# Ledger of designs, part 29: peptides against a protein of PDB entry 3PBP

Target 1, 203 residues: chain A of PDB entry 3PBP
Amino acid sequence: LNEKDLNLILNKSLVMYESLDSTTDVIVKRNVIKQLQFVSKLHENWNSRFGKVDIQKEYRLAKVQGPFTINPFPGELYDYTATNIATILIDNGQNEIVCVSFDDGSLILLFKDLEMSMSWDVDNYVYNNSLVLIERVKLQREIKSLITLPEQLGKLYVISDNIIQQVNFMSWASTLSKCINESDLNPLAGLKFESKLEDIATI
Target 2, 203 residues: chain A of PDB entry 3PBP as posed
Amino acid sequence: LNEKDLNLILNKSLVMYESLDSTTDVIVKRNVIKQLQFVSKLHENWNSRFGKVDIQKEYRLAKVQGPFTINPFPGELYDYTATNIATILIDNGQNEIVCVSFDDGSLILLFKDLEMSMSWDVDNYVYNNSLVLIERVKLQREIKSLITLPEQLGKLYVISDNIIQQVNFMSWASTLSKSINESDLNPLAGLKFESKLEDIATI

## One batch from the design tools (peptide)

Design b1_p20_2_s4 (made by RFdiffusion4, then SolubleMPNN; from b1_p20_2, 9 letters changed)
Fold by OpenDDE base, seed 4:
Structure b1_p20_2_s4 (fold): chain B 203 residues (1-203), chain A 20 residues (1-20)
Amino acid sequence: as target 1 above (203 residues)
Amino acid sequence: MILEELFNKGLEKTMEELNK
């Protein structure tokens, strides 16, 4: 994380925190803070693997591409088009990972904000338009579709021209789920966000 | 297209929460 990256995360964190007014339930405030802590930790883990990302450029591209920002966005994917999206449960609660495929055969796994169960005052409703990049999986094939099975936590099925592959991210998602549920981020320290890719069937 | 879908899903969830 360069200082600029930290500042951006901090600023986003602050904006989200500042969007919390005095009337916001303490539970919501705590959840927002926890989410920010997760974002920070996930971002740290990402940067350790892929190096420095120019967040300013990413932010600019995110503004151009839509209301959602992916942080950090893989620079290699700037020239590619997103093709599919899926949401995968990582526990029996409401914790989910968002998966996006690209036409280069990449999958990105994104942390989805916890649904704040509390009714926000409409006037102060801040929708967090930021998704945290957890992992990039390179399949090196054209991805036709993404399939999820509700009974299979932390598993994504990727359909290509001739093969169905399973992406299993429970190696880290179970820990992430635990951290969310227990409100303890310590287990994320040193966690490797590396999913397992397996061939399931030839089609 | 995908970002739009994400946006729509997010918006739907937001609306559902606001209607609760």
Scores: peptide ipSAE 0.005, ipTM 0.332, DockQ to the pose 0.093
Fold by OpenDDE base, seed 5:
Structure b1_p20_2_s4 (fold): chain B 203 residues (1-203), chain A 20 residues (1-20)
Amino acid sequence: as target 1 above (203 residues)
Amino acid sequence: MILEELFNKGLEKTMEELNK
């Protein structure tokens, strides 16, 4: 989505919000708008960094209520198979990042959109069960396992080719958590979604 | 100390999962 398209979706979402009747919970409505704004900002940041990828893909998660739509989905991953999934807490609340590995050695970090009771089909965008692509990490290794430690926020351990690597995304996840919890998306402006990859051990 | 313990616990869990 280009900036114009994102603005259009945002505007459509706002119009839809305004068109919702008085029986709809205002908090829910606000959350929907904020969520859409959040997604828009994330996509803007993503597009600025990785180029324009406007492809949506549905991903069915075996352990989670699916199917999920990943937006944007990297086109190059269409030819690859998802191998592992993990959920990583980013705060002491319930905010979490979903990580999916692929057989090309890619990790995608996804933000799980809250199950919104309101299915807004705006331009065939299903907001229910949507996952927002935040970052793609290319390890160039066969990913065998993903491990998370509940006590370690925003950290993912990747086991591949006899090496354990840590993916640390707290550099951006702390800001994301704040944005979610405070319902303020302003801090996302200019945020770089770059995780730190570190070799932890050879096995 | 805590990080090492957590890492070891994580490794154990990983090894258990890999051995399944």
Scores: peptide ipSAE 0.007, ipTM 0.375, DockQ to the pose 0.029
Fold by OpenDDE base, seed 3:
Structure b1_p20_2_s4 (fold): chain B 203 residues (1-203), chain A 20 residues (1-20)
Amino acid sequence: as target 1 above (203 residues)
Amino acid sequence: MILEELFNKGLEKTMEELNK
């Protein structure tokens, strides 16, 4: 996250909050607060792991029923092309992580903020399905395909020319799922968004 | 009152992170 994008997220959250009046639905108010808390925590985690990232523009995914805006989008990836997309279930509900690979060998893990999308639609705010960046995994390989298994929650298989690797993010995704389902963000405090990478097979 | 306090706490935390 660069300062500019974080300011943009803050400004959006502030504008949404300032638009709230006594007639505004409590659900909308809660979603604005949840968004701000969630983004603040993700920003803290991002800065601790990756430092400040320059974000030049909003990245929109056309392949997903959207448009989806990725926030924050890593500035380093603006010069690269998205190659694959996958969606992984993290629970037996409808909570999913969206994974996008790039031709630099990066994999980004994104959270689909469905509640915010609904709140924005209700407030006649510009309907943008927002995807929140949770983690960037640098594989530094040409990613040929992404595979998910429905029976394996929070696991992604990455196929390259010479290796199959498993990305396991259940270490944090289980906590995230709980936070979403219970509408309590407190368990995100101190949570590290670090996936486990394991070699499964050589090709 | 509670919602406003939660919002302000979130904003303060975000601003602290920006200043690091």
Scores: peptide ipSAE 0.000, ipTM 0.226, DockQ to the pose 0.032
Fold by OpenDDE base, seed 1:
Structure b1_p20_2_s4 (fold): chain B 203 residues (1-203), chain A 20 residues (1-20)
Amino acid sequence: as target 1 above (203 residues)
Amino acid sequence: MILEELFNKGLEKTMEELNK
């Protein structure tokens, strides 16, 4: 955690707070308010020399986040088990894609469309927990691991028994990044979400 | 077609929330 990351979290927490209205659920209101209080206090007490902050006991009792949902969930994957997860940056900001592999050799590329707060009071707190399915890539092989390189935006390396493959999704992710950053969704109209698969090396 | 529509709907909702 650095100062830049902390500022981003603060901004996200403010946006969530400002989205609250009279119709918002009481549990959601409580969690969002507590989130903002926590992050604001972290920002106030940030020691840039040591990257340390004193956290009060009440905030150390945060609960596990989730569960998350995938929309739409591929019907075929109900019978299979997730094996690996990776997060891939698509720009120098903080826009990212979540990739999950399954034991059938499928990769799903996901986008978190909404921000969520940490869980403070209740286990399994759920708010803005949807992940949007962008693409399913079928490799038809056992996936051993997923690797990302910080210097390579929009690229995922898939390791199988005898091969390393690259999944490159910058064909659509560059447009997505632009749409998010400019708050304009028009360029997404007619965009094809098809990643490029390439063999990199034989093992 | 379905995936694109769902994706766009999700993004639209996000943008509406950010612009509030």
Scores: peptide ipSAE 0.000, ipTM 0.258, DockQ to the pose 0.031

## One batch from the design tools (peptide)

Design b1_p21_1 (made by RFdiffusion4)
Fold by OpenDDE base, seed 4:
Structure b1_p21_1 (fold): chain B 203 residues (1-203), chain A 21 residues (1-21)
Amino acid sequence: as target 1 above (203 residues)
Amino acid sequence: EDEELQDIIEDAVKNKIDNNK
């Protein structure tokens, strides 16, 4: 994303917010507000700290599908600024996890709630643009970059404080992938959504 | 920049694996 693109996303989010009225469903209102807060924090990071945010894929979705929402969104993160976004494949079937980093060192791992097939409408909130919070990983470090490696499924590399860390979420993502592909959610019962952290190197 | 970082990470991962053998 460039600044112009991020501004476009922000503007769309603002338009959605401004479209809220007394007839708007309470859940929709909450989701739009949360979305706006999230995008605002991304925008703050762009203007204040980083010259580039690599979220091209997510941008495409946001541009086409309208503003995205996170359900539930960790309320504590509204006090912090989003720093990076990455999309990580969990299987060869194109199932993906969205990861967002914050300046408190938190990573949120998100999954698409519904198929994002609806077109963005300025006047209408679309529920299928919702992301579901799966896990919050707290690194307690300033995250500089989120990197994915080709052909490494369910792994995210985080660069912070001159340390490369691997976040491996395949412990649960493999099960999630299976559930999606088989259209059976039963294997998720009792599954712990806890990723593994490993220090890779100091840079 | 991302490609450079990918290369660094790939090397670091490889080294870690090799050192754990």
Scores: peptide ipSAE 0.409, ipTM 0.865, DockQ to the pose 0.018
Fold by OpenDDE base, seed 3:
Structure b1_p21_1 (fold): chain B 203 residues (1-203), chain A 21 residues (1-21)
Amino acid sequence: as target 1 above (203 residues)
Amino acid sequence: EDEELQDIIEDAVKNKIDNNK
């Protein structure tokens, strides 16, 4: 994720929050607030690592700060803080998976496609989420860094205290890439979204 | 820092592949 993409997601989440009024369903309000809290924590961590994103002070006072609308968002992660963000290419056509790590040792794999998210939205999720949750990986370790290697499609390297682990999601990402490029979601039917974990080295 | 980590990972991946041959 570059700074421009983070700003775009932030702006979309802020617009969604500002659209909430007295007629909005209580469950929807709660979900939007939780999503915004989640993304504010991401933004704080990003600002500490990559420099100041100028969020207007008025939005900082609302405990609900953040760019990412994740559908469905795992309710358990609302209590945790995002630690790292990475973007991983899945093909040469510039389709990307967004990975976010949390302080509980979870990784979430997300896809940025509003049109596809609407097609997958079997449930009445009313709000245009910019990110679709594909997979949650539980490592149960403190994640220090997320690293990608040039020209390695669909692979993420996770560094914890003393281990390098590879997350390989090409088992499903190759099918996802095909679906996007061909504008056909049928091949996703019955697909298991399960990544392979492999220990690479101890450090 | 990220470039140094990339080099460490590339070396580790190469070593693992060589040891599995």
Scores: peptide ipSAE 0.406, ipTM 0.866, DockQ to the pose 0.017
Fold by OpenDDE base, seed 5:
Structure b1_p21_1 (fold): chain B 203 residues (1-203), chain A 21 residues (1-21)
Amino acid sequence: as target 1 above (203 residues)
Amino acid sequence: EDEELQDIIEDAVKNKIDNNK
C-alpha cells in the first residue's frame, strides 16, 4: 500500500464508523473499530516510519479453530506452529478475545469470529471467517497450557515449564468493550494495546 | 485436566493476592 491507498482505506473505515449505531452487530462494530484504529495509527506514523505499507494475511488457524484469516499476521510467525488456543471473555456482553500460542513462546490476541475482514484492495471489505490481531505478547517460553478462570474477565493464565503467568489485558479490553458496545471510537484515542504480565507462581 | 489446572491456578492466585496484602 502507498499513502494514497491508505488514505482511501482510512476514509472507507471512517464511513463505516459513521454508520454504526446501537443496532449494529457487535462483530461489525468490533471489526470497524479495530480496522479504523489500525489504519489511523498507520496513517499517523506514515511520514515518520513508513515508506511503504505491507500487510500480511494468514489462515493459520485452520487446524485449531477452522479457516480464519488473521489480519494482520506477524510475518515472523510464519515459521512457527500454533500450540494452544483459548477464548477469554472481556465483558458480560460476551465479547471475546481469542488467544493463540506459538512454539516460539508468542501469544497473539485476536478479535473472535469476525465476519468482515479488512480488504487492502480499496474496493470492498471482504466477508469471511476472520480474526483481527490486537496484540502480540512474547513470553519466550514453551507454553504448555492456556487456562482461563470463568469468573475473571480479560485474564489468561499461561503455564510454561515451571511458572504460572497471568496475562491481563483489561487495561485495553475494557475500553475496547466500551467502544464496541457504544459504537464510539473516541476512547481509543491514545489507547495502547499492551497487556500486563505477572508471575503468579513457580511450579 | 483443565479443571485440575484451574484449581491449581485459583489457589496460586489466591496465595499471590494474600501475600501482597
Scores: peptide ipSAE 0.404, ipTM 0.863, DockQ to the pose 0.019
Fold by OpenDDE base, seed 1:
Structure b1_p21_1 (fold): chain B 203 residues (1-203), chain A 21 residues (1-21)
Amino acid sequence: as target 1 above (203 residues)
Amino acid sequence: EDEELQDIIEDAVKNKIDNNK
């Protein structure tokens, strides 16, 4: 996702949120709120990188749902709140994984399947943009921060109360990158989507 | 804050690698 796309989605999400009323379907309300929250956090993450936009705290506190359909979405996570978002490059061609943390200590690793497109209606909200769930990692810890190092492909650092952990997903991300770049999905058959966890330091 | 955390992590990673050699 680039900054321009995030800004566009954020603006659309804000407009939808402001249009919610008592007649709006409960499912639509939930989807809009969750989308706004997700996009707000993504935008905050990008703003921390690029230094440009202050999102009001009220918009930051909403539960994570992006303009993205996550397929399949872990049903258990509907009851939890997303806490952090990070984007991690997997190659020099700008393919990226989106990572979202939740307050249950779960991490989900997501890949953009479709171009970002959404149909917006107060009475009907349709996701045309999808994220594919690749992996769920259960840390069972309170996640304080998700950090990436620009020089390290396919690595995410998770900070909890007392530990820095590395999540390394290059075991499968290298194959995914190849499949995308070559437009051949065959190498994904039988691939294990299991990341490696390593304790880096105690804090 | 993120830059500070990046520095901490980079140092921790280097130390971990060095200790495992």
Scores: peptide ipSAE 0.411, ipTM 0.868, DockQ to the pose 0.017

Design b1_p21_1_s1 (made by RFdiffusion4, then SolubleMPNN; from b1_p21_1, 14 letters changed)
Fold by OpenDDE base, seed 5:
Structure b1_p21_1_s1 (fold): chain B 203 residues (1-203), chain A 21 residues (1-21)
Amino acid sequence: as target 1 above (203 residues)
Amino acid sequence: DEKKHEEIVLNAVGNKIKSRK
């Protein structure tokens, strides 16, 4: 079992979890949750065995001389290391939010104000100074992994040592998407950029 | 600070919209 296979299994488990409703049999619910917990634990162990990737070393995010500049960048995070990066679709028109996790337990949600697609591939390194901070989410836990599902718009799954959490930012991302697609900024007035956090499963 | 943040986001979205034209 390699990391890619494990991620696939995890994604499948998450999709199954999201399919649960009030009419679902109790035994089925329990089994799905147990499976999710198991896979999540495996994922954590995998990351621990092979070590953490120093994202900042590779991408130097939020540095003036780095490939990506984040504005404004929280000053508190200059002393911390980025640990994970994920891209989340917010609509079917390919509008995206970029998420970066830090070793202080923070997530930053970023918006690209250019049409240029960001590649996190080292071979396709592109300098981009047009990342805007939308929201900082302080989880106050060690973040092991970030998981996204293409069919789940505006949702990010955060795996930590003891829990899987869902970050849902469609409360503001739906408006953001609408503004972009309709070329109208008016709906953004007074919008609160606060994501919803939900505990999914204990590891 | 919130107003400033809103302005930053508005400008970013504005830039995105302009980039598509």
Scores: peptide ipSAE 0.580, ipTM 0.938, DockQ to the pose 0.317
Fold by OpenDDE base, seed 2:
Structure b1_p21_1_s1 (fold): chain B 203 residues (1-203), chain A 21 residues (1-21)
Amino acid sequence: as target 1 above (203 residues)
Amino acid sequence: DEKKHEEIVLNAVGNKIKSRK
C-alpha cells in the first residue's frame, strides 16, 4: 500500500459516504461510516510516518510575495505557514476555487480572476497570478490534509486530528459559476460567502 | 466591510469574464 492507493481508498470511502441518503439501510450507513473512520485514521498515521508531500513549492505560491498575489490577504495569517493547497471545481466549465490551509487551522477560499501565466525563463520569472479572497474559514485545528473529489462540485474534505469535515461552498459558488458562464454580475449582489461545515466522522 | 468585499469579488468575476472574451 502506497500513498496513492491510500488516497484512492479514502476517495472511494468519501464517495460512498456522500451516496448515503434517507433511503439507505441503517446497516449500510454504519458500515460506510466505520470504513471512512478507519481509512481516515490510516491516512493520518500515514502522513505522520512518511511525512507530508513537500509543499514547499505550493507554500511559495501562497505567500504574499510569492508567484501568487492574494488580495486582500488576512493580516493575521502573516504569522502562519501554509500547509496544504487544493483546487475544487465548481462546475464542468473549468471554473474552480483554490483553497489554502494554514497551520493556525484557517482555510482561505480563493478565486482566480486571471489565468496563471508562468514564465519558465530562469532569468526572468514572470508570474501574473491574481487570487481574490472570497472566504476565510477558521477551523482552529491542525489540518493534516485536504481532499477533493472531481465528481463533487464545491466540496472540500478536511482531515484534522480527530475529525473529518466537509466544507461545502456551493451556496455561493453556484451563483459565482452562473455569473461567469452567463457573463452577468447581477446575481452576486447581496450574496453571502459563507460555507457550510459538516462533521462527517470522528477519527 | 461587507460591501467592500462584495465589490472586490465583483471586480474579480468581471475580470474573469473579460478574459474569456
Scores: peptide ipSAE 0.582, ipTM 0.939, DockQ to the pose 0.325
Fold by OpenDDE base, seed 4:
Structure b1_p21_1_s1 (fold): chain B 203 residues (1-203), chain A 21 residues (1-21)
Amino acid sequence: as target 1 above (203 residues)
Amino acid sequence: DEKKHEEIVLNAVGNKIKSRK
């Protein structure tokens, strides 16, 4: 079992969890939850043992003290270190939210207002220096990993020592997507940028 | 300030929209 396989299993487990509804048999629900817990624990152990941070392309942003500017950057986070980065799709197009976790247990959800020309050329890596802070989510946990599922729009899974939490920001991201796609800013008026947090499983 | 934050987000989205044109 390699890291990739483990991630796949975890992803599948998360997808199964999300498929659970009020009509789902109680036994099935329990089994899915148990499986999720197990896989999550394995994932945690794996990450701890191998220290291999799945270099998501975005992880390069955290390591590179590149001149990326987060506007506004929460002042309280200046003293903390970024631990994980993830990109979450918010629609079937190209609109994405960037999430950065910090060692204080905070997540920041960022909007890229400029297209990143991700040049794979290490020497010419043009960092998108324009990230706009949409929301800060304070989990107050040691964040071990961030998981995203491409089929789950606007959802981020946060793995900490004892729990997996889902961050769902579709409450505002759907509107954001609409605004971008329709070239209309009006729906953003009065919009609350508050994600929903859900505890999925205890590790 | 929530209003200021909203304005920042609006501007960002506006920029994104412009970048696609």
Scores: peptide ipSAE 0.581, ipTM 0.939, DockQ to the pose 0.325
Fold by OpenDDE base, seed 1:
Structure b1_p21_1_s1 (fold): chain B 203 residues (1-203), chain A 21 residues (1-21)
Amino acid sequence: as target 1 above (203 residues)
Amino acid sequence: DEKKHEEIVLNAVGNKIKSRK
């Protein structure tokens, strides 16, 4: 069993969970949840053993002077270290949100407005942010892993010591996607950038 | 503060749109 296989099993378990509905047998529901809990625990153990998240690269991404500039960057996060990074698709057209977790239990959801090549343009360096802060989500727990499923747009699964939580930001990301794809900014007016948090399973 | 934030996001999306042209 390698990390890839474990991730695959975890992903399958999450997909199975999301497929549960009112018509699903109670026993099946319980089994799926138990499986998800078990696999999640295994995943945590695996990450602890092997997952030297190159914290340095992720930390550099979060730094104002890093390869990516985050604007605005929450001042309180300067005292904390980035722990995980994930990219979440919000549509089938390759629009994505970047998520960075910190050791204070915060998640920041970021929008990449410019390609890196354009961000390095000397003429635009001062004015162009590579990453824009859309939302900060305070979970107030140790985040061990971030999981995304390609078939689940705008959803991020956060694994901590005792719980799996789903962060769903399609409430605003769908609008964002539409704006980009249609080249129309009007739908963004008055939009609330607030994700929905749901507890999926306890570990 | 919220208005400022909205403006920042709008500008970012605008930049993305421009970059695709």
Scores: peptide ipSAE 0.578, ipTM 0.938, DockQ to the pose 0.346

Design b1_p21_1_s2 (made by RFdiffusion4, then SolubleMPNN; from b1_p21_1, 12 letters changed)
Fold by OpenDDE base, seed 5:
Structure b1_p21_1_s2 (fold): chain B 203 residues (1-203), chain A 21 residues (1-21)
Amino acid sequence: as target 1 above (203 residues)
Amino acid sequence: MEEEHQKIVIEAVGNKIKALS
């Protein structure tokens, strides 16, 4: 994820937020608000570490390609701040997982799907997500940085104060990749989305 | 919750597949 991507996400989130009214479903309202909070915190962190992100002031003109929400939203993270973000390749193609760390010591692994238009009409309500929560990993430590190695598919390295840990999610990501590449969803049935955490080195 | 979560993931993957088609 880069600055442009973050800006786009923020703009979309803002547009969705502004579209909320009294007729909007309560669940939708809650999710949009949480999403906006999430993105805002991410943006704050980005600004602090990487400099100011230029947010398009004309966000109302942003083409709404669909809702950008995390589903299910990890409600516990609402009060926490995103600290790092990384993108991990899961195959030699274009399939990737987005990882975000939080100051509570948790990681979320996210899948970006196709953004589809959402109907806000209660009678024709279709809920679709742009980001889907696959897994939450609780490390219970302060995360300093996330490192990915292009040569190592489905692996994320987490650096804390005194240790480097590896999060390996190829146990499910390999299947995910296969499903996408072969256009077959069947292998996902019964798949457990549990990553393997290992200590790599002490610092 | 786990079953529902799985369905959401499957749907997302389905959307991706559709987008690539």
Scores: peptide ipSAE 0.588, ipTM 0.925, DockQ to the pose 0.405
Fold by OpenDDE base, seed 1:
Structure b1_p21_1_s2 (fold): chain B 203 residues (1-203), chain A 21 residues (1-21)
Amino acid sequence: as target 1 above (203 residues)
Amino acid sequence: MEEEHQKIVIEAVGNKIKALS
């Protein structure tokens, strides 16, 4: 069993969980949940074996060498290390949100406005951002893994020591997607960028 | 969200729209 295989199994388990509905047999529901819990625990153990990725270090290097920046960046997070990164689709038109977790238990949700190559042509350095901070979610947990499912738009699954949580940001991401696809910024006025956090299962 | 922060987000989305045009 390798990381890729384990991720595949975990994703399959999550898909199965989300497929549960009111018509699903109770025994089937329980079995799916138990499977998800077990696989999630295995995934956690796997991640611990290989250690945490220092994404923040790479980010800092990229920032120094090029236009890749996060604006604004929460000052508090400079004291912490990025642990995971994920990209979540918000529509079928390839619009996406980037999520980075930190070892303080924070998640930052970022919008990728421009490709790095295009950012070089922008003279306004202050607003020439590769990534823009949309929301900070403070979970106050040790985040072990971030899981995204391509068929589930605007949803991120966060695995910590004893719980799987779903972060759903379609409340604002749907509007964001609409603005981009329709080339209209007006719907962004007064929009609240607050994601919904839900406990899915205990591990 | 602070007003200034919102402006930054709006500008970013605007930039994305322009890039796709």
Scores: peptide ipSAE 0.575, ipTM 0.930, DockQ to the pose 0.310
Fold by OpenDDE base, seed 4:
Structure b1_p21_1_s2 (fold): chain B 203 residues (1-203), chain A 21 residues (1-21)
Amino acid sequence: as target 1 above (203 residues)
Amino acid sequence: MEEEHQKIVIEAVGNKIKALS
């Protein structure tokens, strides 16, 4: 995620939240609220690290047709605060995984099934964007930084207290990439979404 | 991985494929 994407998600979440009424399905309400809380925590940390993000104040209120969701919502992380965000390419075709760290020492790996090319504003309404949870990696460390190297596909470096660890998710990301590029979902059957964690160096 | 979770991932990939077509 970048600043633009985060702002879009946040604004969209806010719009959806404000659209909730007594006729809204309970499940939808819950998901929207959870999403908003999650994104707000992301934004909080974003502002802390990168300065204040300018959120678009003007947005279109609309009835929820297809809610923006994180599926499944990481319920275990609901009460925790996001600390870092990184985007990792998994192929040369610009497919990417979004990684978010939390103050409980966990990482979540997310897939963007839709591209967010437009900003959320009063004139633009984007339908049914979602982030999908692929994997949660529990490090149980204070995560200070996330580092990605453009030349290293499907690899994330996590800096915590006195250690650098590599998260390598090419074990499943290669298949994911293949599925997308070949428009074939069959290889996903039975695929295990388990990343490899390796200690790289002590610091 | 839970079967339901896997289905969600598969669906997401499907959506991506559709978006690229």
Scores: peptide ipSAE 0.587, ipTM 0.927, DockQ to the pose 0.476
Fold by OpenDDE base, seed 3:
Structure b1_p21_1_s2 (fold): chain B 203 residues (1-203), chain A 21 residues (1-21)
Amino acid sequence: as target 1 above (203 residues)
Amino acid sequence: MEEEHQKIVIEAVGNKIKALS
């Protein structure tokens, strides 16, 4: 982790969150909120280890509560900084995967085992966020941004310096969705959580 | 994926199902 990078992400997240309104795209809104939740937790961890950084009070409150957990967290990634976050729908029933990128070129795909919620009311701050690691994808590139399209389920676009890549995880996400929707865990037995990576375009 | 990791994922899905019930 780099303090400077973390501060940048935190500041960006706050600014983005404050920009949310009724006209904001649904995907953007979800991503911003989740990003803020995530970086709040990161900042909490950072403060515990290395001391405080300057963050707005409202964000500090969210940070202190630590609404974001990942289990298990890859040990190797403790040395790296989260750079981007995205939320990808896997069905039309609001099931989704959270993706976080790191500056080592890794993507982690995460599942919310509980309904993610957060109230930003200072007097009534409530959060619920538990994430489980499904897959780590190593791209070995500097990830600039993550893009999702609402009409494309289970697909994430990763933008690097010179390439756009698609991560398609419908190979397992379709089963995951089915399990949830049908309340049946049996199809998960033997399921391989391996996403498909494809080069889409050069930049 | 490690067996233990698979179990964690299954458990997570189970938790989600419970939460939706």
Scores: peptide ipSAE 0.588, ipTM 0.927, DockQ to the pose 0.409

